# Peptides against a protein of PDB entry 5ZKO: the designs that were tried, part 89

Target 1, 44 residues: chain A of PDB entry 5ZKO
Amino acid sequence: SASNPRKFSEKIALQKQRQAEETAAFEEVMMDIGSTRLQAQKLR

## One batch from the design tools (peptide; made by RFdiffusion4, then SolubleMPNN)

Design b2_p28_3_s2 (from b2_p28_3, 18 letters changed)
Fold by OpenDDE base, seed 5:
Structure b2_p28_3_s2 (fold): chain B 44 residues (1-44), chain C 44 residues (1-44), chain A 28 residues (1-28)
Amino acid sequence: as target 1 above (44 residues)
Amino acid sequence: as target 1 above (44 residues)
Amino acid sequence: SSEDAKIKEELELKQKIAEAEAAEAAAA
């Protein structure tokens, strides 16, 4: 029925949002590691 | 301190797991859409 | 169909919002 495409599209959109948020969280952790390493170098 | 690398590595590992789970969920939704479309074609 | 076009537009809007939120979160 015509209602299924709308529900599927919404589910896909929400899943894409979750993936984007998880990617952002990963990038934040990687940046934190980089910053910590840089700070450690400066203190040496 | 030497404890930071271990904590960072664990955080990265957990984030990678989350990304994999979100990818699996996305693939499941896409397969459901495909199956529904195939069923609709068979009924026509 | 016209209905399919509306559904597509709504999906694209939701994706753009998600991309903006992700960019903001990554920059924090």
Scores: peptide ipSAE 0.114, ipTM 0.641, DockQ to the pose 0.039
Fold by OpenDDE base, seed 3:
Structure b2_p28_3_s2 (fold): chain B 44 residues (1-44), chain C 44 residues (1-44), chain A 28 residues (1-28)
Amino acid sequence: as target 1 above (44 residues)
Amino acid sequence: as target 1 above (44 residues)
Amino acid sequence: SSEDAKIKEELELKQKIAEAEAAEAAAA
């Protein structure tokens, strides 16, 4: 069947959402590392 | 327990891999859209 | 076209939702 442009737009939107979530997850990991480092410094 | 830097490095590496996979998936979606458009033009 | 405008609006809405979810995830 003819690919509905709406379906394509939806696929793109969902993919962008996944990328945003992966970016947020990465930022969370980096924040956790930073917090751990800060905590370690406070304990010294 | 002290956060092992090796564990952090592994978490970062895994997250980078996931981001790369999501980028590849996005590129595949865009390629499929392009191929569909090209095919539709050929049928005209 | 009016249809294209609706598709664009829907896409923009989904992107805004994704941004909100990403912000929430990053703040957690």
Scores: peptide ipSAE 0.113, ipTM 0.643, DockQ to the pose 0.038
Fold by OpenDDE base, seed 4:
Structure b2_p28_3_s2 (fold): chain B 44 residues (1-44), chain C 44 residues (1-44), chain A 28 residues (1-28)
Amino acid sequence: as target 1 above (44 residues)
Amino acid sequence: as target 1 above (44 residues)
Amino acid sequence: SSEDAKIKEELELKQKIAEAEAAEAAAA
C-alpha cells in the first residue's frame, strides 16, 4: 500500500478495535455456555 | 441464550472463524507496513 | 516530531474507544 504512515496507523487502530469486539463477543458466548452448564448442574 | 448446545457450538465456530480472519487482516496490514519501511530504508 | 506526537495521540484515542466498545460488547 502506497498510503502514508497515518493511514497505516488508522488501519491498525481499526483492526485492534475489531479484534477487541470479536473477543468480547466470544467471551459473551462462553459465558452463556457456562451459565447453561451451571443451570443444568443445579437441576441435577 | 436459551439455544441448544449445537447452537452454541455453531456460534463458537463462527466466532473462531471471524477471529482468524481478523488476525489475517491484521497480519496483512503489518506486512504492508514492514514492506514500506524496508523500501524507505533502501532509499536512504 | 510534532507530527509523530499527533499521530500517536490519534492512535491512543482510537484504542481507548476500542476498549470502551469492547467493554460495552462484553456487557451486552
Scores: peptide ipSAE 0.116, ipTM 0.645, DockQ to the pose 0.028
Fold by OpenDDE base, seed 2:
Structure b2_p28_3_s2 (fold): chain B 44 residues (1-44), chain C 44 residues (1-44), chain A 28 residues (1-28)
Amino acid sequence: as target 1 above (44 residues)
Amino acid sequence: as target 1 above (44 residues)
Amino acid sequence: SSEDAKIKEELELKQKIAEAEAAEAAAA
């Protein structure tokens, strides 16, 4: 079965998607922490 | 409920772990593609 | 080759879609 370059491209695209989603999730966590810290500072 | 800094640290650690695992998976895909290309070149 | 160019273009399009989906996920 000849390695279909299109199938490899699809595997790469799916991995890039997963990495982008993980990056977005990380940014959301950091934003949540930042928001919480800002709120805590306003309560001081 | 006071935002527990330890819980935030744990969330960050878990996200960093996921990103590292996704990077490793991407590197494995690229290694597989490279190996396949090398084998195809040897058959020429 | 022309085929390689098409494969590259398709990959780039899928990556742009992934970026849009990631932006949507970050907005949630």
Scores: peptide ipSAE 0.116, ipTM 0.645, DockQ to the pose 0.040

Design b2_p28_3_s3 (from b2_p28_3, 16 letters changed)
Fold by OpenDDE base, seed 1:
Structure b2_p28_3_s3 (fold): chain B 44 residues (1-44), chain C 44 residues (1-44), chain A 28 residues (1-28)
Amino acid sequence: as target 1 above (44 residues)
Amino acid sequence: as target 1 above (44 residues)
Amino acid sequence: AKEDAEIKEELELKEAIAKAEAEERRKA
């Protein structure tokens, strides 16, 4: 079956974008946890 | 707002799972590209 | 950002290994 390099390049670009989005989402969750912990410490 | 540590732990676990799935999908695409290139070389 | 760079490097290495193994199988 004919490998379409343009289709693969598009797939790679899309996967890189998804990974960046997942990393950003993970960082956001970690920042939320960090901020919550800091707030809890301030209330003590 | 009350930070629920169990909710955060679940969010972290879910994000780690998503990152692993995205990594696996990217690896699959890269392997497909590799196999296609090798097949094209065999036909030359 | 560092994790993404590390993941990219690992994936490139895995691709290179898979290509090398497939070439060896073709030559045998």
Scores: peptide ipSAE 0.082, ipTM 0.591, DockQ to the pose 0.022
Fold by OpenDDE base, seed 5:
Structure b2_p28_3_s3 (fold): chain B 44 residues (1-44), chain C 44 residues (1-44), chain A 28 residues (1-28)
Amino acid sequence: as target 1 above (44 residues)
Amino acid sequence: as target 1 above (44 residues)
Amino acid sequence: AKEDAEIKEELELKEAIAKAEAEERRKA
């Protein structure tokens, strides 16, 4: 099959989007941990 | 359950795993592009 | 006591990250 640069560019763009979404989800989890720790500290 | 991590550590571990899998998928796509370019160069 | 609990939680998180990274390296 002939190489389609447009298809490759699309595959790369989609993969970069997935990586960014996974990074954002990680950051959200870390923020939730930080918030929980801060709340626990305030209650003590 | 893998679908419902209760602890923050479990959530972080799962998220790190997903990030690594997405990175590996990205690298595979880039290798496929590189291989295709090399093959195209050999045919010219 | 609060510091010890925070340190313990931080260490548990680092261990969980390290474990996940090690598991991914073994699958590749």
Scores: peptide ipSAE 0.145, ipTM 0.614, DockQ to the pose 0.112
Fold by OpenDDE base, seed 2:
Structure b2_p28_3_s3 (fold): chain B 44 residues (1-44), chain C 44 residues (1-44), chain A 28 residues (1-28)
Amino acid sequence: as target 1 above (44 residues)
Amino acid sequence: as target 1 above (44 residues)
Amino acid sequence: AKEDAEIKEELELKEAIAKAEAEERRKA
């Protein structure tokens, strides 16, 4: 079947969005871990 | 409360796995697009 | 009390990850 460039562009855009969301989730986890570690250190 | 390094390490590992899966999905999409485009060009 | 705080933090992080993944799935 013929390539649908609009569909390809849409797939790429969707995948980029997913990767950005996963990156944001990772950054959030890392910030929370950092904050928790810092708090634990302050309590020692 | 004390930082649980095992839990943090587990969360980081899980997030890295998810990012790898998203990257693999992106690569698959790009390969499919490339193959489809190449086939369409051969039919022209 | 400290154990409860650790559990809460673990749950909050799991919830954050789950929310991000759920948002991704809803947009797919």
Scores: peptide ipSAE 0.151, ipTM 0.619, DockQ to the pose 0.020; fails the geometry check
Fold by OpenDDE base, seed 3:
Structure b2_p28_3_s3 (fold): chain B 44 residues (1-44), chain C 44 residues (1-44), chain A 28 residues (1-28)
Amino acid sequence: as target 1 above (44 residues)
Amino acid sequence: as target 1 above (44 residues)
Amino acid sequence: AKEDAEIKEELELKEAIAKAEAEERRKA
């Protein structure tokens, strides 16, 4: 049967969601690094 | 002790690797879609 | 004391990332 374009659309949407979640995790790591650096500076 | 910049660097490197792997997975999905479309056109 | 606080913060961050990744896997 013709590859249901809806199935491909769903795969693309899922992959975009995954990439967005990975980006959010990266931003969280960067925020924590920033906070740690700021705290270290305040303690000096 | 001073937050070891090496540990943060490693976390960033791992996160970048994960994002690259997710991008590769996305590209694979897009290649599959492209191949399917090309095959459908050849059958017309 | 500062070293212990830094280690705790690092562990909390790792736990938050692991939780987010586990949630992503459940949505598939």
Scores: peptide ipSAE 0.134, ipTM 0.604, DockQ to the pose 0.020

Design b2_p28_3_s4 (from b2_p28_3, 17 letters changed)
Fold by OpenDDE base, seed 2:
Structure b2_p28_3_s4 (fold): chain B 44 residues (1-44), chain C 44 residues (1-44), chain A 28 residues (1-28)
Amino acid sequence: as target 1 above (44 residues)
Amino acid sequence: as target 1 above (44 residues)
Amino acid sequence: ASEDAEIKAELELKEAIAKAEAEEKAAA
């Protein structure tokens, strides 16, 4: 059962959590790209 | 195998799409809260 | 190859820290 946050405050808190998780995932992707570029430069 | 730059650009594009969807979901929640508040104020 | 593995492990650790910090910021 999808925990329906009954309170608007809980909906906002859950949404803020999702946004933070998406930001972390974005940072991970950017770090992977940076790493790959550095490795490619080192091989060069 | 050269890490295909297309794959990184696709990962970034996909992540940007997810962030935009999360932003839209947040805006929808805020609109629902705003509408509920306006209705509550109208009933007072 | 060993240096590349270490760099990869360091990046994975940094990613894990960044994720944990984002979750902590969301909980705050």
Scores: peptide ipSAE 0.104, ipTM 0.616, DockQ to the pose 0.066
Fold by OpenDDE base, seed 1:
Structure b2_p28_3_s4 (fold): chain B 44 residues (1-44), chain C 44 residues (1-44), chain A 28 residues (1-28)
Amino acid sequence: as target 1 above (44 residues)
Amino acid sequence: as target 1 above (44 residues)
Amino acid sequence: ASEDAEIKAELELKEAIAKAEAEEKAAA
């Protein structure tokens, strides 16, 4: 099957989107941890 | 509910796993593109 | 207590900004 560069570009774009979504999810997790640590410090 | 540090570490580990999986998927896409380009060069 | 609320609000704002930036990058 003839490789369609537009199909590859679409695959790359979709992959970049997923990576960005995963990064956002990671940042949320890290902020939750940071918030929890800060709260724990305030309670001590 | 008491924050369990083990739960946070688990969340981080799961997120790192997902990032690694996304990286692998990206590498696969890039290798497919690279292979296609190499094949096209061989046919010229 | 007021400082705690401010810190919490700041963290929530930073989280919202980070998420929005990632979504924007995904849309580009």
Scores: peptide ipSAE 0.107, ipTM 0.614, DockQ to the pose 0.038
Fold by OpenDDE base, seed 5:
Structure b2_p28_3_s4 (fold): chain B 44 residues (1-44), chain C 44 residues (1-44), chain A 28 residues (1-28)
Amino acid sequence: as target 1 above (44 residues)
Amino acid sequence: as target 1 above (44 residues)
Amino acid sequence: ASEDAEIKAELELKEAIAKAEAEEKAAA
């Protein structure tokens, strides 16, 4: 039925949003690691 | 301190796991769309 | 202690920027 495409598009959009949020969380982790390393280098 | 690298590696591993889970969820959505389209074609 | 606070503030700002960029990408 014609209503299924709208539901699928919504599911795809929500999934893309979750993937972007997971990417942001990964970037946060990598920034924390990078900053910690930089601080350790400055103290040496 | 030497214990930080193990904690960072664990954070990265957990984040990679979450990304893989999100990818699997996306694949499921795409398979559902594909199966629905195939069913519609068989009925025509 | 002051340096630690500045470091935390810088990290929080970078994290906020990363989240905003991801949200923008999700909206595209």
Scores: peptide ipSAE 0.106, ipTM 0.615, DockQ to the pose 0.023
Fold by OpenDDE base, seed 3:
Structure b2_p28_3_s4 (fold): chain B 44 residues (1-44), chain C 44 residues (1-44), chain A 28 residues (1-28)
Amino acid sequence: as target 1 above (44 residues)
Amino acid sequence: as target 1 above (44 residues)
Amino acid sequence: ASEDAEIKAELELKEAIAKAEAEEKAAA
């Protein structure tokens, strides 16, 4: 049967969205680590 | 209080693992699309 | 001590901007 390009495009778009969300979560973790290290340096 | 670098390293490792899993899922979707298109071409 | 609070607020703002940009890219 004929492939449905609209369904494939939607699958790709959803996967790209998940990757962007994972990148945002990674940036948040790195920011928290940076903030914690900066605070520790000030307390020394 | 003192920062725990072992906990931070574990957080980063887990996040990198999640990103690798998302990449693998994306590659699987692309492989499925490629296989479906190849099958459709053979039936023409 | 007041400067420490300002630095923390600046980092939190940068984090919020980074999240908003990632969500915008995902929605496009």
Scores: peptide ipSAE 0.099, ipTM 0.608, DockQ to the pose 0.026

Design b2_p28_5_s1 (from b2_p28_5, 18 letters changed)
Fold by OpenDDE base, seed 3:
Structure b2_p28_5_s1 (fold): chain B 44 residues (1-44), chain C 44 residues (1-44), chain A 28 residues (1-28)
Amino acid sequence: as target 1 above (44 residues)
Amino acid sequence: as target 1 above (44 residues)
Amino acid sequence: AEAFKAQLEQRKQEIAELEKKLKEEEEK
Protein backbone atom coordinates (compact mmCIF):
# COMPACT_ATOMS: atom_id res chain seq x y z
CA SER B 1 0.00 0.00 0.00
CA ALA B 2 1.21 3.51 -0.90
CA SER B 3 0.57 4.71 2.68
CA ASN B 4 2.96 2.26 4.33
CA PRO B 5 6.21 3.72 2.93
CA ARG B 6 5.24 7.21 4.14
CA LYS B 7 4.47 5.99 7.67
CA PHE B 8 7.76 4.10 7.76
CA SER B 9 9.68 7.14 6.50
CA GLU B 10 8.19 9.19 9.36
CA LYS B 11 9.24 6.54 11.88
CA ILE B 12 12.75 6.48 10.41
CA ALA B 13 12.94 10.28 10.70
CA LEU B 14 11.94 10.02 14.37
CA GLN B 15 14.59 7.34 14.90
CA LYS B 16 17.24 9.63 13.37
CA GLN B 17 16.14 12.40 15.76
CA ARG B 18 16.46 10.05 18.75
CA GLN B 19 19.92 9.06 17.58
CA ALA B 20 20.98 12.71 17.33
CA GLU B 21 19.69 13.40 20.86
CA GLU B 22 21.48 10.33 22.22
CA THR B 23 24.71 11.43 20.54
CA ALA B 24 24.42 14.95 21.95
CA ALA B 25 23.79 13.60 25.46
CA PHE B 26 26.79 11.29 25.17
CA GLU B 27 29.04 14.16 24.05
CA GLU B 28 27.84 16.28 27.00
CA VAL B 29 28.65 13.52 29.50
CA MET B 30 32.10 13.03 27.98
CA MET B 31 32.78 16.78 28.05
CA ASP B 32 31.81 16.96 31.74
CA ILE B 33 34.08 14.02 32.58
CA GLY B 34 36.91 15.58 30.59
CA SER B 35 36.51 18.94 32.33
CA THR B 36 36.51 17.28 35.75
CA ARG B 37 39.68 15.37 34.89
CA LEU B 38 41.35 18.56 33.69
CA GLN B 39 40.42 20.38 36.92
CA ALA B 40 41.72 17.50 39.03
CA GLN B 41 44.99 17.56 37.09
CA LYS B 42 45.39 21.33 37.64
CA LEU B 43 44.87 20.93 41.39
CA ARG B 44 47.65 18.35 41.67
CA SER C 1 34.52 16.69 44.45
CA ALA C 2 32.53 13.83 46.01
CA SER C 3 29.36 15.11 44.28
CA ASN C 4 30.73 14.65 40.76
CA PRO C 5 30.75 10.82 40.72
CA ARG C 6 27.09 10.71 41.75
CA LYS C 7 26.07 13.26 39.10
CA PHE C 8 27.97 11.30 36.45
CA SER C 9 26.36 8.03 37.55
CA GLU C 10 22.93 9.66 37.17
CA LYS C 11 23.80 10.91 33.67
CA ILE C 12 25.07 7.45 32.68
CA ALA C 13 21.87 5.85 34.00
CA LEU C 14 19.80 8.33 31.97
CA GLN C 15 21.88 7.54 28.86
CA LYS C 16 21.28 3.80 29.34
CA GLN C 17 17.55 4.47 29.65
CA ARG C 18 17.60 6.48 26.40
CA GLN C 19 19.42 3.63 24.67
CA ALA C 20 16.80 1.13 25.85
CA GLU C 21 13.97 3.37 24.62
CA GLU C 22 15.59 3.74 21.21
CA THR C 23 16.05 -0.04 20.97
CA ALA C 24 12.38 -0.58 21.82
CA ALA C 25 11.33 1.95 19.16
CA PHE C 26 13.49 0.21 16.54
CA GLU C 27 11.99 -3.18 17.40
CA GLU C 28 8.47 -1.73 17.15
CA VAL C 29 9.14 -0.37 13.64
CA MET C 30 10.59 -3.71 12.54
CA MET C 31 7.55 -5.52 13.95
CA ASP C 32 5.19 -3.17 12.08
CA ILE C 33 7.04 -3.80 8.81
CA GLY C 34 6.91 -7.56 9.42
CA SER C 35 3.20 -7.48 10.25
CA THR C 36 2.42 -5.48 7.10
CA ARG C 37 4.33 -8.00 4.98
CA LEU C 38 2.52 -10.90 6.62
CA GLN C 39 -0.87 -9.29 5.98
CA ALA C 40 0.02 -8.60 2.34
CA GLN C 41 1.08 -12.24 1.94
CA LYS C 42 -2.20 -13.50 3.43
CA LEU C 43 -4.23 -11.32 1.04
CA ARG C 44 -2.47 -12.75 -2.03
CA ALA A 1 32.91 5.49 26.77
CA GLU A 2 33.76 2.73 24.31
CA ALA A 3 30.54 0.87 25.14
CA PHE A 4 28.54 4.02 24.37
CA LYS A 5 30.42 4.55 21.09
CA ALA A 6 29.65 0.95 20.10
CA GLN A 7 25.97 1.59 20.83
CA LEU A 8 25.96 4.70 18.63
CA GLU A 9 27.44 2.65 15.79
CA GLN A 10 24.72 0.04 16.31
CA ARG A 11 22.10 2.82 16.00
CA LYS A 12 23.57 3.87 12.65
CA GLN A 13 23.33 0.27 11.45
CA GLU A 14 19.72 -0.01 12.64
CA ILE A 15 18.74 3.12 10.69
CA ALA A 16 20.50 1.79 7.58
CA GLU A 17 18.54 -1.46 7.91
CA LEU A 18 15.26 0.45 8.23
CA GLU A 19 16.09 2.53 5.15
CA LYS A 20 16.85 -0.66 3.22
CA LYS A 21 13.48 -2.15 4.22
CA LEU A 22 11.72 1.08 3.26
CA LYS A 23 13.28 0.89 -0.21
CA GLU A 24 12.16 -2.73 -0.54
CA GLU A 25 8.58 -1.72 0.28
CA GLU A 26 8.66 1.11 -2.28
CA GLU A 27 9.74 -1.32 -5.02
CA LYS A 28 6.63 -3.50 -4.47
Scores: peptide ipSAE 0.264, ipTM 0.706, DockQ to the pose 0.191
Fold by OpenDDE base, seed 2:
Structure b2_p28_5_s1 (fold): chain B 44 residues (1-44), chain C 44 residues (1-44), chain A 28 residues (1-28)
Amino acid sequence: as target 1 above (44 residues)
Amino acid sequence: as target 1 above (44 residues)
Amino acid sequence: AEAFKAQLEQRKQEIAELEKKLKEEEEK
């Protein structure tokens, strides 16, 4: 039925959102690590 | 400092949790798609 | 479906990279 494709499209959109959020959180962690390393290097 | 590894460990743990949730949601979507395809095939 | 599967594998690699970075920080 036409309802099934819509339901799946909505679920796929939600999954893409989760992946984008996970990517953003990953990039934040990597930035924090990089910044901390740079700070430590400046103090040496 | 020893505080940085702990902070990053916590962030990594959160990312692993997000990944597990994303995987579970993906598998649910795939199961729903598979079930729908099987149902459609049975009706043909 | 295959595109999402590939993306999940990429996310696994990202976690492995984070774990590598964590280990490098613990060794300093």
Scores: peptide ipSAE 0.224, ipTM 0.665, DockQ to the pose 0.191
Fold by OpenDDE base, seed 1:
Structure b2_p28_5_s1 (fold): chain B 44 residues (1-44), chain C 44 residues (1-44), chain A 28 residues (1-28)
Amino acid sequence: as target 1 above (44 residues)
Amino acid sequence: as target 1 above (44 residues)
Amino acid sequence: AEAFKAQLEQRKQEIAELEKKLKEEEEK
């Protein structure tokens, strides 16, 4: 499709959204790992 | 939720999928930019 | 485009760190 700078900027904005979602998912997983480790530590 | 290594691996796999989608979208945008530049060059 | 590439590389590093931590959890 004929794309222009505006269309590119929209696509970049969508990419930033995806990256933010990926970052949030990363942080969630890291928090879950941390919580699991903390629980294991308390039981030891 | 009580998470385990299997759940973490599933989440990582999902993140890899997201990253692949981001990469594909990036490449699409770059290709469109390249095409636009080539068209502009032909007109110059 | 360069800023976007830098962000993608950062995301790749984050995934790699998760994989490292996953491996550490599997060894417990």
Scores: peptide ipSAE 0.230, ipTM 0.669, DockQ to the pose 0.211
Fold by OpenDDE base, seed 5:
Order: sequence, then C-alpha cells, then structure tokens
Structure b2_p28_5_s1 (fold): chain B 44 residues (1-44), chain C 44 residues (1-44), chain A 28 residues (1-28)
Amino acid sequence: as target 1 above (44 residues)
Amino acid sequence: as target 1 above (44 residues)
Amino acid sequence: AEAFKAQLEQRKQEIAELEKKLKEEEEK
C-alpha cells in the first residue's frame, strides 16, 4: 500500500538519528579517554 | 584520577543501552516489513 | 573502542538493508 513506504521512511529517519546520537556519545567517550591519557603522560 | 574509570564505565554502560535499543528498533521495523508482505500475500 | 566502532559499522549496514527493503516495497 502507498502508506507503507512513508511509515518505513519515517522509521529509517529515526534510526539514522539514533545512530548519530550513538556516534556522538562514542566520540565523547573517546575524547575523554584520550585527554586523560595525555594528562597522565604529562605527569610521568 | 580514581573517579575517571567509574565515569567512563557509566558512559560505556549508557552506550551499550543505546545500542540495545537501536537493535530492538531495527528488528521491529524488519518484523513490520515481513508482516506487511505476509498480509499482502494473503489478500491476493 | 574497536568493538564500539565495529558496532557503528553494523548500524550503517542495518540502515542500508532497511533502505534496500524500502526501495523494494516502493517498486511493488
């Protein structure tokens, strides 16, 4: 039916948004780890 | 600092939760597509 | 870090599969 593609496209758009949020959270964690490692190296 | 490992662990736990939610959403969309196809076949 | 990165790539593949299925439904 003509309505099914629209519903699926909306669900795909939501999935892309979730993926972007997951990526941003991952990058934040990696930056925090990197900064902590750099600080630890400076104190050695 | 001793607090950093705990903060990282909390962020990682949150990230794993997001990943599980995204997996569930993906599976739901796949099931909806499958169900729609089955219904369309029954109406033919 | 590598495990999380691999999962992000899996998510990209899942979205690509959904988009493929969407296209197949539009062609029916």
Scores: peptide ipSAE 0.263, ipTM 0.706, DockQ to the pose 0.191

Design b2_p28_5_s2 (from b2_p28_5, 21 letters changed)
Fold by OpenDDE base, seed 5:
Structure b2_p28_5_s2 (fold): chain B 44 residues (1-44), chain C 44 residues (1-44), chain A 28 residues (1-28)
Amino acid sequence: as target 1 above (44 residues)
Amino acid sequence: as target 1 above (44 residues)
Amino acid sequence: SKAFQEKLQQQKQEIAELEKKLKEEEEK
């Protein structure tokens, strides 16, 4: 039915949102590691 | 501190889980599209 | 979607890089 394409597009949109959230979480982890490394270097 | 590596590893593990879930959800959507197409062809 | 698959591959590489960095920090 004409509703199936809309349902699939909605699911794809939700996956894109999840991907964006996952990407942001990765970047946060990398930034935290980087900042920790910088702090450790300052203590040396 | 020795606690920082554990916190980062926990975050990485969570991201791996999210990635697996996103992959599975994407594959489900693609399968549903494929099955719908096949059903439409059978009705022709 | 080719674009989606490419993004997933990039995320896999990012996870591997994070694990590498984590290991390097544990060894220091």
Scores: peptide ipSAE 0.148, ipTM 0.562, DockQ to the pose 0.223
Fold by OpenDDE base, seed 3:
Structure b2_p28_5_s2 (fold): chain B 44 residues (1-44), chain C 44 residues (1-44), chain A 28 residues (1-28)
Amino acid sequence: as target 1 above (44 residues)
Amino acid sequence: as target 1 above (44 residues)
Amino acid sequence: SKAFQEKLQQQKQEIAELEKKLKEEEEK
């Protein structure tokens, strides 16, 4: 059966989307930690 | 408002889980591509 | 973390190499 390059391109596109979502979630966590650290420094 | 270190630890744990799931999905895509190439070579 | 960013970059490079190989196979 011919390898369906189109099916693999779709899987790769879905993987790129998942990586982008995971990166965005990571940036959100880092921003929350950063803002908390900044607030703690201002209260000193 | 006191930074809830417990809330941050939970966010970090959730992020580690997302990274593990993303890695597993990447490995699945690579395995599917590899298996298809191997099958195509066997049929030649 | 630095380790996460490095792993993400490696995966992006591997995807780009797969896309290149896929185009080369389609041209044959």
Scores: peptide ipSAE 0.181, ipTM 0.587, DockQ to the pose 0.189
Fold by OpenDDE base, seed 4:
Structure b2_p28_5_s2 (fold): chain B 44 residues (1-44), chain C 44 residues (1-44), chain A 28 residues (1-28)
Amino acid sequence: as target 1 above (44 residues)
Amino acid sequence: as target 1 above (44 residues)
Amino acid sequence: SKAFQEKLQQQKQEIAELEKKLKEEEEK
């Protein structure tokens, strides 16, 4: 049916948004860890 | 500070949870698409 | 996490393939 492609496109768009949010959250965690490690290295 | 490792471990655990939820949502989308296509093929 | 990055890349590729298939189906 003609409605299925639209529903799937919307689901794909939502999934892309989730991936972007997850990536951003991951990058934040990595930045925090990296910053802490860098600070620890500077104090050595 | 000594509290940073715990905070990072919690952030990592939360991130893993997000990844699991996103994976489940992705698999649901893929299943829906696959099911619709399979149904369309059976009707041909 | 290397495993996470690899999985994310795979999902991006799969979404791109789905979008391609969706476009092809819309053109029919």
Scores: peptide ipSAE 0.186, ipTM 0.592, DockQ to the pose 0.173
Fold by OpenDDE base, seed 1:
Parts: sequence; C-alpha cells; structure tokens
Structure b2_p28_5_s2 (fold): chain B 44 residues (1-44), chain C 44 residues (1-44), chain A 28 residues (1-28)
Amino acid sequence: as target 1 above (44 residues)
Amino acid sequence: as target 1 above (44 residues)
Amino acid sequence: SKAFQEKLQQQKQEIAELEKKLKEEEEK
C-alpha cells in the first residue's frame, strides 16, 4: 500500500517526540537531584 | 528544605518506567517497518 | 543513566537512517 511510507513517517515523528519528552523529563530529574546535592554541600 | 530521598527515588522509578515504555514503543515501530518490508519482498 | 543515554543516542541515529530510507523510497 502506497500509504505505508506516510504512516511510517508519522510513527517516526511520534517516536522522536516521545524521545524528546523522555530526555526533558530525565534532565529535570537530574537537575533536581543535582541542586539538592549542591545545597547539601553548601550547608556542610 | 528537608531532603526528600523518597521523592527522588519515586521520580527515578517513574523515569525508568517511561524509558521502558519508550523502548517498547520503539521496538513496535521497528517490527511494523520490518514486517512491511518483508511482506513487500515476498510479493516481488 | 549512561546506558540509557547511549541507547537513546542509538535510537536517534536509527530513526535518522529510517527517515533517509523513506525519502529515498519516495523519490523512486
């Protein structure tokens, strides 16, 4: 079916979006942990 | 602010779950593409 | 996680290669 390339391109675009969202969430978690560690270090 | 180790552990657990879900979605996309290519090859 | 970052980078490269193949198939 000629529609398969478009369907695959859409699936790839959705996967790219998921990866970007996951990366952003990961960076947020790491920033929160890092900031807490830095605060604890400053108070020592 | 009191360190919330439990909050960080929960955030990390949620992030691991998201990573597992993204991996599963990626594998599904790759399987769909692979199956379509295999079908096209068989019909040639 | 270093292992996660490496896997994510590999998946990004594979997506880019798939997009290239789709473009090549559309041009044929």
Scores: peptide ipSAE 0.182, ipTM 0.590, DockQ to the pose 0.211

Design b2_p28_5_s3 (from b2_p28_5, 21 letters changed)
Fold by OpenDDE base, seed 5:
Structure b2_p28_5_s3 (fold): chain B 44 residues (1-44), chain C 44 residues (1-44), chain A 28 residues (1-28)
Amino acid sequence: as target 1 above (44 residues)
Amino acid sequence: as target 1 above (44 residues)
Amino acid sequence: SRAFQEQLERRKQEIAELEKKLAEEKAK
């Protein structure tokens, strides 16, 4: 049915969005850890 | 600072939640495809 | 982390599989 491909494409788009948000959140955490480590090293 | 580990753990917990939601969405799409195929076959 | 990178690659493969299934459905 012609409606099925559209539904699937919308779900794929949502999946790509979730993946991008997950990646961004991970990169933010890694940047915060890196910054904290650098600051701690400067204070030693 | 003692607040940093807690902040990071919260961000990691949120990331794990997003991963679980993404997995569930993927499985739902795969199930929908399978169901559609089965229904189409029954109508033939 | 290594674990996150491996998960990211799995997610990319999942999306590719979905896109393949979409193409198969459009061809019917």
Scores: peptide ipSAE 0.214, ipTM 0.653, DockQ to the pose 0.190
Fold by OpenDDE base, seed 1:
Structure b2_p28_5_s3 (fold): chain B 44 residues (1-44), chain C 44 residues (1-44), chain A 28 residues (1-28)
Amino acid sequence: as target 1 above (44 residues)
Amino acid sequence: as target 1 above (44 residues)
Amino acid sequence: SRAFQEQLERRKQEIAELEKKLAEEKAK
């Protein structure tokens, strides 16, 4: 049906958004871990 | 404030859950596209 | 995590392939 390309486009856009959010969340976690490790190193 | 290792573990676990959900969503999109193509082929 | 980054890149490639397939469907 002619509506399928639009629906697929929307689903792909949503998938891109989810991936971006996962990337951002991952980077935040890694930054927090890195900062904690750096602080621990500075205190030694 | 010293970041609690438990908080990191929880953040990592949450990130793994997000990755699993994104994977499931991606597979659903692929299935929908594949099903549409298969249906179109059967109608020809 | 290197494994996470590799998975992320794979998913980016998969999305690009889906976009290609979508473009092909729009052209039909």
Scores: peptide ipSAE 0.212, ipTM 0.652, DockQ to the pose 0.213
Fold by OpenDDE base, seed 3:
Structure b2_p28_5_s3 (fold): chain B 44 residues (1-44), chain C 44 residues (1-44), chain A 28 residues (1-28)
Amino acid sequence: as target 1 above (44 residues)
Amino acid sequence: as target 1 above (44 residues)
Amino acid sequence: SRAFQEQLERRKQEIAELEKKLAEEKAK
């Protein structure tokens, strides 16, 4: 049925969005860890 | 000053949860595609 | 981490597979 391709395309778009959000969240965590390490080095 | 390691551990745990949710969402999409194909075959 | 990058590439491959299946379904 012709309605199926549209449903699947929407689900693929949602999957791409989730991937982007996951990547952004990971980068934020890594930045926070990096900043903390840099601060600790400056205080030594 | 000891940056709160608990803050980072919580962020990492949240990130792992997000990864698991993305996997589950992908599997759901694949199941939907498979189910649609199976249904189409049964109706032939 | 390297492990995260490997997972990210796996996710990209999964999306590509979905897009392939979508194209196949549109061609029917």
Scores: peptide ipSAE 0.210, ipTM 0.650, DockQ to the pose 0.226
Fold by OpenDDE base, seed 2:
Structure b2_p28_5_s3 (fold): chain B 44 residues (1-44), chain C 44 residues (1-44), chain A 28 residues (1-28)
Amino acid sequence: as target 1 above (44 residues)
Amino acid sequence: as target 1 above (44 residues)
Amino acid sequence: SRAFQEQLERRKQEIAELEKKLAEEKAK
């Protein structure tokens, strides 16, 4: 079935959501790494 | 609890998986668009 | 969309940065 432009827009919106979730997960990992480094520094 | 390097590796692996899924979804959208364009061309 | 593709490439670079940081942590 010819993907309707509406269906494309919906798929793109979903993809943008996925990318936002990926970005959030990335930031969480970075924060965890940063926190670990800070803790290690405090123990020194 | 100090995030163990093992936990970081797991998070990175999950992130890579998510990225692969996002890429696949993007390619699907592009294929659908391409198919639509080809169909439109055939009808011309 | 070119913009979307560029965003995907940015995400790939972010993952590479994470891997670099993980390697740095393992070396400590």
Scores: peptide ipSAE 0.174, ipTM 0.614, DockQ to the pose 0.173

